# Designs tried in a protein design run: peptides against a protein of PDB entry 5HOI. Part 275

Target 1, 351 residues: chain A of PDB entry 5HOI
Amino acid sequence: FRYMPFSPAGTPFGFTDRRYLTMNEVGYVSTVKNSEQYSITVSFFDVGRFREYHFEDLFGYDLCFLNEKGTLFGQSKTGQIQYRPHDSIHSNWTKIIPLQAGERITSVAATPVRVIVGTSLGYFRSFNQFGVPFAVEKTSPIVALTAQNYRVFSVHYSQFHGLSYSLSELGTSSKRYYKRECPLPMSLPNINSDMKKDANLDYYNFNPMGIKSLFFSSYGDPCIFGSDNTLLLLSKWRSPEESKWLPILDSNMEIWKMSGGKETTDIHVWPLALAYDTLNCILVKGKHIWPEFPLPLPSEMEIRMPVFVKSKLLEENKAILNKKNEIGADTEAEEGEEDKEIQIPVSMAAE

## One batch from the design tools (peptide; made by RFdiffusion4, then SolubleMPNN)

Design b1_p26_1_s2 (from b1_p26_1, 12 letters changed)
Fold by OpenDDE base, seed 3:
Structure b1_p26_1_s2 (fold): chain B 351 residues (1-351), chain A 26 residues (1-26)
Amino acid sequence: as target 1 above (351 residues)
Amino acid sequence: SLEEIRKKMEADKDPNTLPRLLALTE
């Protein structure tokens, strides 16, 4: 296993000169290779609220986190971080994170009040929005971070223990844990099944954990979207004994439903955020599972527990078709059997 | 607003809305 720099919904370069460093409900950050330099653009979905801006990157930032107040950049190898407020009222600041030999920054997160840096050795570094340090803690190796307000969701990886997660609150005086290095029941990428398409190899080399994104919901619940395209939500995290991961959406099942039950291999869900009961996402069409340029408009996908079995729905539709053919022996409507949309029974949606 | 969203969730009476799914897992 190799610790790679992770950013929420970040994309690989592949064979191109450009990629997305990060994207979420606020916007998207792109980087373009220009000889030995990079040009970074910070774009927003709400063009009336925010002004797009660009700058030259001489450092090759490979980590990014976007929020409503600014963008945090990081360079995984050098330890350089930069915070750029969207508003010109606040100055940009730069800092070098001290790294040990072979240590990498693996993830960064920023809120309007906190900056967090996680490393491959499990150093958890916290700062205020002005880059003033609060604390350094040693944890298990960090592979992903997200944050909302004072709350941090961290994903950890050990070769012996697999994936774990922590949920913490970074107060003014102290860090509180709600969850500390608890098992994360997310499936790792299955190299043998998922790597059958060469296009997926580039993605798993970029992101070996298959974590497409992690975020907090609009209600402040930790969410993670893995390689299985299932959205997991951490429910009841305030009650340590009652806390559970809920599979609130199988996006492959939802795409299959939207296609009328046709197996589509060329439509992929790219997660941005969870707003109430809808997953904000990019519907990617094509060979790659990640969005290319230009970025498609965001789509909304309603969350549904994965209670439907495709085989059962196909059997029920065949049984309905057979009953219609037994009753309809008198009407010669040779309308081709292959193109009939699978009706999802409303009754199965009610269990 | 949060109230308009609650009203939509109540109006749509979809038994599979997130608040109801969360309540069924309680």
Scores: peptide ipSAE 0.000, ipTM 0.330, DockQ to the pose 0.122
Fold by OpenDDE base, seed 2:
Structure b1_p26_1_s2 (fold): chain B 351 residues (1-351), chain A 26 residues (1-26)
Amino acid sequence: as target 1 above (351 residues)
Amino acid sequence: SLEEIRKKMEADKDPNTLPRLLALTE
């Protein structure tokens, strides 16, 4: 297994000179290869609130986290991190994270009050927004991080135990755990089924865990979106005994419903954030499961529990069509029936 | 089309879906 640098909703280069380092509800960070250098652009969805900026990257940053106050960059191999406030009033700062032989930074996160660095050896390093260190903790190997205010959601990987997660709060004096290295019931990418398409193999090589993104909801609940395109939300995390992962959206099922029951292989959901009842996402059309350039406008998908079975909906739609034909709707409509949108009953859409 | 899907996603929004789903899973 190879630990790869993870950033929320980051995309691979593929065969191109450009990729997204990260994207979320705030905006998107792109990097372009310019010979031995990279040009980084930090773009925002709210162009009235923030001004786009760019800079030359001589280090080849492969880790990124964007928030409302600044952008954190990291280089997985060298251990260099840089924080760039969006406002020019605050100074940029750079720090080198000490790495052991073969250790890599695997993920970085930043809030207006905390900077977090996770490594392939399970070093969890916390800083304030000015790069002043608080603590170093040894955990299981970290594969992904996100943070909101003082709260951190971390994903860990062990060859023996698979995926686990922690939920912690980074106070001024101490780290509190709500969850500590608990099993994460996320499906890993299936190499045999999913990797038959070259585009999926490129993505798997970039992100072996298949974690497309992780974030906190607008209510402050940890969310994760895996390779199965299911959005998982951690409910009741304040009560450790009652806490459960909820499959609040099967995006493949929703795309199938939205297409009128047509199997689409060229439409993909790319997750950004969960705001209230809607997944903010990029709808991607094409061979790649990730957005290319230019970035499509974000879309909102309503969250729905995956309670429907495609086969039952197809059988019910056939039964409705057969009943319409028995009621004496003229026989000439036979050739056009394969293209009829599945009328999903409004009652089944509202459950 | 992608635009038809987007338009359907916007039309199918129920602002009570998340609270309802959470209540059904409690």
Scores: peptide ipSAE 0.000, ipTM 0.311, DockQ to the pose 0.616
Fold by OpenDDE base, seed 5:
Structure b1_p26_1_s2 (fold): chain B 351 residues (1-351), chain A 26 residues (1-26)
Amino acid sequence: as target 1 above (351 residues)
Amino acid sequence: SLEEIRKKMEADKDPNTLPRLLALTE
C-alpha cells in the first residue's frame, strides 16, 4: 500500500496524456502533459455564471479541489499549494506546506472561507481563503478531504484500524468535532475479483481506497461513493449516538434496472454531487470506469435505498411471462430470451 | 442506450425521495 494523492472524482491518466484532476457540480479541472510541464484547464458546467480559464503548471499539480469561488491545487511530493479565485479581482496565492521525509499531501479541500491540507502522516493543516494558517493538528493518516463552508469531512486510514472518518467545523479560534476518527463502513476494492480487468488495476493503482468521490449534500450531510458504487450518506451526525451511514443509492442496481435487467458491464456511474434527492453524475460508457475526453454531460440519478433483490425481480418477471404464455397461445415468433427487457414494475422503478 | 438511461433518470425524479428515505431509517 502507498498513499496516493486524492481529489474528488479525479481520474487517472491511464495511457493518455490527460486526466481530470477533480470534478463536481461546479465543473471539472483537466490537466494535459506537455513534456515536463502541464496545462491545466478549469471548466464549468454553468458557462453563463463562470468563464473557463487555463494556465501552465510547472509543478505538476496532482491534487485539486474546485468550489464556486476558486480552485485549490496541490503537489503531493513538493508540498506546493496554489489557490486560484475564479474572479480576477482576487489574487492567486501559492504556499509550500512543510513535509517530513516521505510525507505526502494526500488530499486538499477548499471552501470560500477555508483551505484544508491533509497528509499521509496525518497532519491536518487549515488556512483561510487567503492562505493565512490556523492550527496544525496531528490525526491518523488522511486519505481524503472534502469541505463545505466551515465543515470538513476527512477520511483516515490506519493499517490496524482500516478506514475512519471525522466531521469537524473549523471556527476562527477552534476546531469542533461532530465525529472524530469513527469507523467508516465503506467497502474497500476487492483485489481478487475486480483486478481481473487491467482497467481496474490502473484505477486501483491511482486510487487504492477506491473512493471515487466524497462531498457534502445540498443539506450539508457527508457523502462518500466507494468502489462498490454505493452512495453512503451520514445521517443524524449532529446526534453522536444516532449517527449512521445510510446506503441511499446502489448505482449498479439502478443501472441494472434502467437496462431492463440486463447485466451491463460497460456502463458506470461517476459521482459528482448530491443535490437534494438526486445524484449528479457522469454516465460513463466503455472499458474504463472513469470518464475520458470529452466529458459527457452530467446526468441526474434519483437516490433509492437498495431494497430490491435482482433474483426476486427476475422470478416475478418469469412468473408474469409464464402467465402471459398461458393466456396467449397464439403463434408469435420466438424472439430470443436475451432481448426480453425485464419489465420492472413502475412502483419498483420509483422506490 | 446511455441516452435512454439518461432520459429515464431525468424523468423519474421524486423531490421527496431523500426526506422519505431518511424518515424510514429514523
Scores: peptide ipSAE 0.005, ipTM 0.324, DockQ to the pose 0.564
Fold by OpenDDE base, seed 1:
Structure b1_p26_1_s2 (fold): chain B 351 residues (1-351), chain A 26 residues (1-26)
Amino acid sequence: as target 1 above (351 residues)
Amino acid sequence: SLEEIRKKMEADKDPNTLPRLLALTE
């Protein structure tokens, strides 16, 4: 296993000179490779609230986190981080994170009040928005970070324990844990089944954990979107004994329903954020599971528990068709059973 | 098509879905 730099909804270069470093509900950060240099563009969905900006990157930033106040960049190998406020009133700052031999920054996160750096050796470093350090903690190896306000959702990986997560609050005087290195019930990418397509191998080499994104919901609940395309939400996290992961959306099932029950292999959900009851996402059409250039407009997908069984829906629709044929209704049932829109039963559509 | 999917996603929006899902898990 190799620790790779993770950024929320970041994309690989693939066969192109460009990729997204990160994207969320605020916007998207792109980088274009030009020889040994990179040109970074920070773009926003709300063009009335924010102005797009670009700069030349001489360091080769491979980590990024975007928030409403600024963009955090990181270089996984050198330990360099840079914070760039969107407002020109505030100055950019740069810092070098000390790394041991073979250590990498694996993830970075930034809120308007905190900057967090996680490493492959499990160093958790916290700063304020001005780069003033608070603490250094040693945890299990960090593979992903996100943060909202003072809260941090961290994903950890060890070869011995698999995936775990922590939920913490970074107060002014102390760190509080709501959850500390608890098991994360997320499926890892299956190399033998999922890597049959070259495009999946390229993505696996970029992101071995298959974590497409992680974020906090608008209500402040930790969310994670894995390689299985299921959105998991951590419910009741304030009550340690009652806390559970809820599969609030199977995006493959939603795409299947929206296609009228057709198996679609060319439409992919790319997660951005969870706002209220809707997953903000990019609907990607093509061979690659990630968005290319130009970025499609975001779409909203309603969250629904995966209570639908495809086989039952197919059997019920077949039974309805057979009954219509027995009643001698001259509905020209054209022979393409695969092409008919599956009616979702109203009882299941209301769940 | 992607446009048909977007139209279905917009038509299927229930603003009460999240409260209902939370109540079903309590």
Scores: peptide ipSAE 0.000, ipTM 0.315, DockQ to the pose 0.595

Design b1_p26_1_s3 (from b1_p26_1, 11 letters changed)
Fold by OpenDDE base, seed 4:
Structure b1_p26_1_s3 (fold): chain B 351 residues (1-351), chain A 26 residues (1-26)
Amino acid sequence: as target 1 above (351 residues)
Amino acid sequence: SVEEIVKKLEADKDPSTLPRLLSLIE
């Protein structure tokens, strides 16, 4: 097993010179290989609120986190981090995180008030938005981080215990835990079944945990989207004994419904954020399960608990068809294989 | 169609399910 650098909704290079370092509801960060250098672009979905910007990366940043105030970059091997405010009023800052031999930065997160760095040895480092350190804590090895305001959702991995998670609040004086290294009931990628497609092997080598993204909902609930394409939401996290992971969306089931019950192997959901009742996502068409270039427009997918079984729906459909045939309704619905272009719901612009 | 069954089963989902899901999240 290798600890790989993780960023929310980050994509591999594959056979290309370019990838997304991260993407979310705010925008997307891309990097392009240019000989020994990288060119980084920070792009936004709200082009009226934010201006796209570019810079040359001499360090090869492989970690990124985008928020409404700035972008955090990290280099997993060197321990270098850089914060770049979107506004020119605030200065960029750079810091080197001390790493032990073989230690890697595995994830970074940033809010308007906090910067968080997690490592393969379980070092959890917290800073303010100006790079002033608050604390260093040693936890189980960190594989993913996200943060909203003062809250941090961390995913941990142990070879003996598998996946765990923590939910914490980084106040000015102390760190509070709501959840501390609790079991995370997320399925890991199955190397034997899923790796039959080369594209899945490339993605597994990039992200061996299969965590496509993790974020906080608009209500401040921890969300995770794994390799099974199920959106898990942590409910009742304020009550540690009542806290549950809810499968609020099976995106494979929703794609199957949208296709009229056809098995599609070329449409993939790439998660960005959870708003109120909608998953903001990229619908990816093609060989790769991740978005390529150019980035498709974001789509909205309504959250729905997977309470229906495909087999039962197919049996009910057969029973309805048989009843229609018995009633002598010779509606020759021509099975025109019209490729009904799935009308992608346009993202309702947040008014 | 499977779409009609899905739409019917979704229409038969009590509109209180989303608020109840949200209330399970609070």
Scores: peptide ipSAE 0.000, ipTM 0.327, DockQ to the pose 0.198
Fold by OpenDDE base, seed 2:
Structure b1_p26_1_s3 (fold): chain B 351 residues (1-351), chain A 26 residues (1-26)
Amino acid sequence: as target 1 above (351 residues)
Amino acid sequence: SVEEIVKKLEADKDPSTLPRLLSLIE
């Protein structure tokens, strides 16, 4: 297993010279290879609130985190990080994170008040927004980070214990844990079933955990979107004994419903954020499961718990069709059964 | 098409989903 640099909703280069370093509800950060250099562009969805900017990257930043106040960049191998405020009021700052031999920065996160660096050896490093260090903690190996305000959601991987998560609050004087290295009930990518498509292998090599993104909801709940295309939300996290992961959206099921029960293999959900009751996402059409260039406009998917089983819906619809054919003797043509849009009952679309 | 799916997504917004989901989270 190799620890890879993770950024929320980051995309691989594939066969191209360009990729998204990260994207969320605020915007998207792209990088383009230009010989030995990279050109980074920070773009925003709210073009009235933010101005797009670009810069030349001589370091080859492979980690990124975007927030409403700035962009954090990181280089996984060298340990260099850079914070760039979106405004010109605050200066950019650069820092080198000390790395041991073979250690990599695996994830970075930034809020308007905190910068967090996680490593393949489980070093959790916290800073303020000006790059002043607070603490260094040793945890299980960190594979992903996100943060909102003072809260940090961290995903850990152990070869012995699999995936775990922590939820912590980085106060001014101390770190508080709400959850500390608890089991994360997320499925890892199935190499044998899913890797039959070359595009999935490219993505797996980029992101072996299959975590497409992780974020906090607008309500401040930790969310994770894995390779199974299910959005998990951590409910009741303030009550350590009652806290559970809820599958609040099966995006494959939702695409299937919207397609009238047709299996679509060319439409993919790329998660950005959870705002209230809607998943902000990119609907990706094509061979790759990740967005290409130009970035499509964001779409909203309503969150719905996966109550329905596709097989049961197909059986029920077949039973209804068979009953209709027994009652209706009229000879209109055998247009193939495959093209009839399955009417999903409105109640099944409201549940 | 992706556009047809987006249009269906926009049309199928049920404001009742949020209260029901919140009741499962609370």
Scores: peptide ipSAE 0.000, ipTM 0.327, DockQ to the pose 0.729
Fold by OpenDDE base, seed 3:
Structure b1_p26_1_s3 (fold): chain B 351 residues (1-351), chain A 26 residues (1-26)
Amino acid sequence: as target 1 above (351 residues)
Amino acid sequence: SVEEIVKKLEADKDPSTLPRLLSLIE
């Protein structure tokens, strides 16, 4: 196992010279490899509020976090970080994070008020938006970070304990924990079954944890989207004893519903954000589970608990079809049972 | 029942659906 640089909804290069460093509800950051250099573009979905900008990257930034005020970049091996405000009023700043031998920056996060750096040795470094350091803490190895305002959601990995998470608030005087290295009930990628497809191996080599993204909801709840394509939300995190992970969306089930109950292998959900009751996402069409270029327009997917069993819905639809056939509706063609469009109840269909 | 919870959530197309979902799974 090697710790890889993680950014929310970041994509691999694959066989191309370009990838997304990160994407969320604000926009998307792309990098194009030009020999030994990279050209980075910061693009926005709200083109009325923000202007796209680009710059030449001589460092090979492999970590990124985008927010409404700026973009944080990081280089996992060198420890270089750069913050670029979207406005021209505030100055860019660069800093070197001290790394030990073999240590890597594994994730970075930025809010309008905080910058966070996590490492493969579990160094958690916090800064203000101007790069002034607050503290350094030693935790379990950090594999992913996200942040909203003063709040940080961190994912940790141990070879002995698997995935854990922390939820903390970075006040002015101290770090408060709401959750500290608690078990994260997320499925890891199954190397033996899933790696039979080259595209899955390429993605696994890029992101061995299978965390497609993590973010805070519009209500400020931690969300994570794993390799199982299930959106998990952390409920009741203010009450340590009541706090639980809720599977609020099975995106494979929703894609199955949207396809009329056909098993589709060419449509994939790529998560961006959770706004109220809708998952903002990219619907990816094709062999790769990640978006390519150009980026499709974002889609909204209504959150729904995975309470329905596909087999039961298939049986109910077979029973409805059999009743229609008994009523003497000569509906034509013998398309195979697998190709029949399942009438999903309108309440169950994604609008 | 979980089915009544889901049916209530499907009926409540309110921006408060998530807080209600959370309260029903408690």
Scores: peptide ipSAE 0.000, ipTM 0.338, DockQ to the pose 0.100
Fold by OpenDDE base, seed 5:
Structure b1_p26_1_s3 (fold): chain B 351 residues (1-351), chain A 26 residues (1-26)
Amino acid sequence: as target 1 above (351 residues)
Amino acid sequence: SVEEIVKKLEADKDPSTLPRLLSLIE
């Protein structure tokens, strides 16, 4: 196993010279390889509130986190991090994170008030927004980070124990845990079933945990979107005994509904954020499970518990069609049975 | 029933759906 740099909704290069370093509800960060250097562009969905900017990257940043106030960059091998405010009021700052032999920065996160760095050896480093260090803690190896305000959601990996998570608050004087290295009930990518397509192997080599993204909801609940395309939300995390992971959306089921019950292999959900009751996402059409260039406009997908069984919906629709055919027996329209779009109730279709 | 959960999810196009969705799983 090799620890790879993780950024929320980051994409691989594949066979191209360009990729997304990260994307979320605020915007998207792209990098283009130009000989021995990279050109980074920070783009925004709210073009009225923010101005796109670009810069030359001589370090080859492979880690990124975007928020409403700035962008954090990191280089997994060298330990370099850079914070770039979106405004011109605050200056950019750069730091070197000390790394041991073979240690990598595996994830970075930034809020308007905190910067967090996680490593393959489980070093958790916290800073303020100006890069002033607070603490260094040793945890299990960190594979992913996200943060909102003072709160941090971290994912850990052990070869012996699999995936775990922590939820913590980084106050001014101390770190509080709400959850500390608790089991994470997320499925890892299945190498034997999923790797039949070269594109899936390329994505697995880029992200062996299959975590497409992780974020906090608009209500401040930790969310994770794995390789199974299920959105998990951590409910009741303030009550340690009542806290549970909820599968609030099966995006493969929603795509199947949107397609009129047709099995589609060329449409994919790429998660950005959870706002209220909607998953903000990119609907990707193509060979790759990740967005290419240009980036499509974000779509909204209503969250729904995966309480439906496809087979039952298909049986119910067949029963409705058979009743219509028994009533309509006088019109010889031999429209072939296989191409009939399943009438999914409009209330069951994702808009 | 699954149908009652569906009807509640369908009826609650209100931005209060996430709290209600959570309350349906409780």
Scores: peptide ipSAE 0.000, ipTM 0.333, DockQ to the pose 0.145

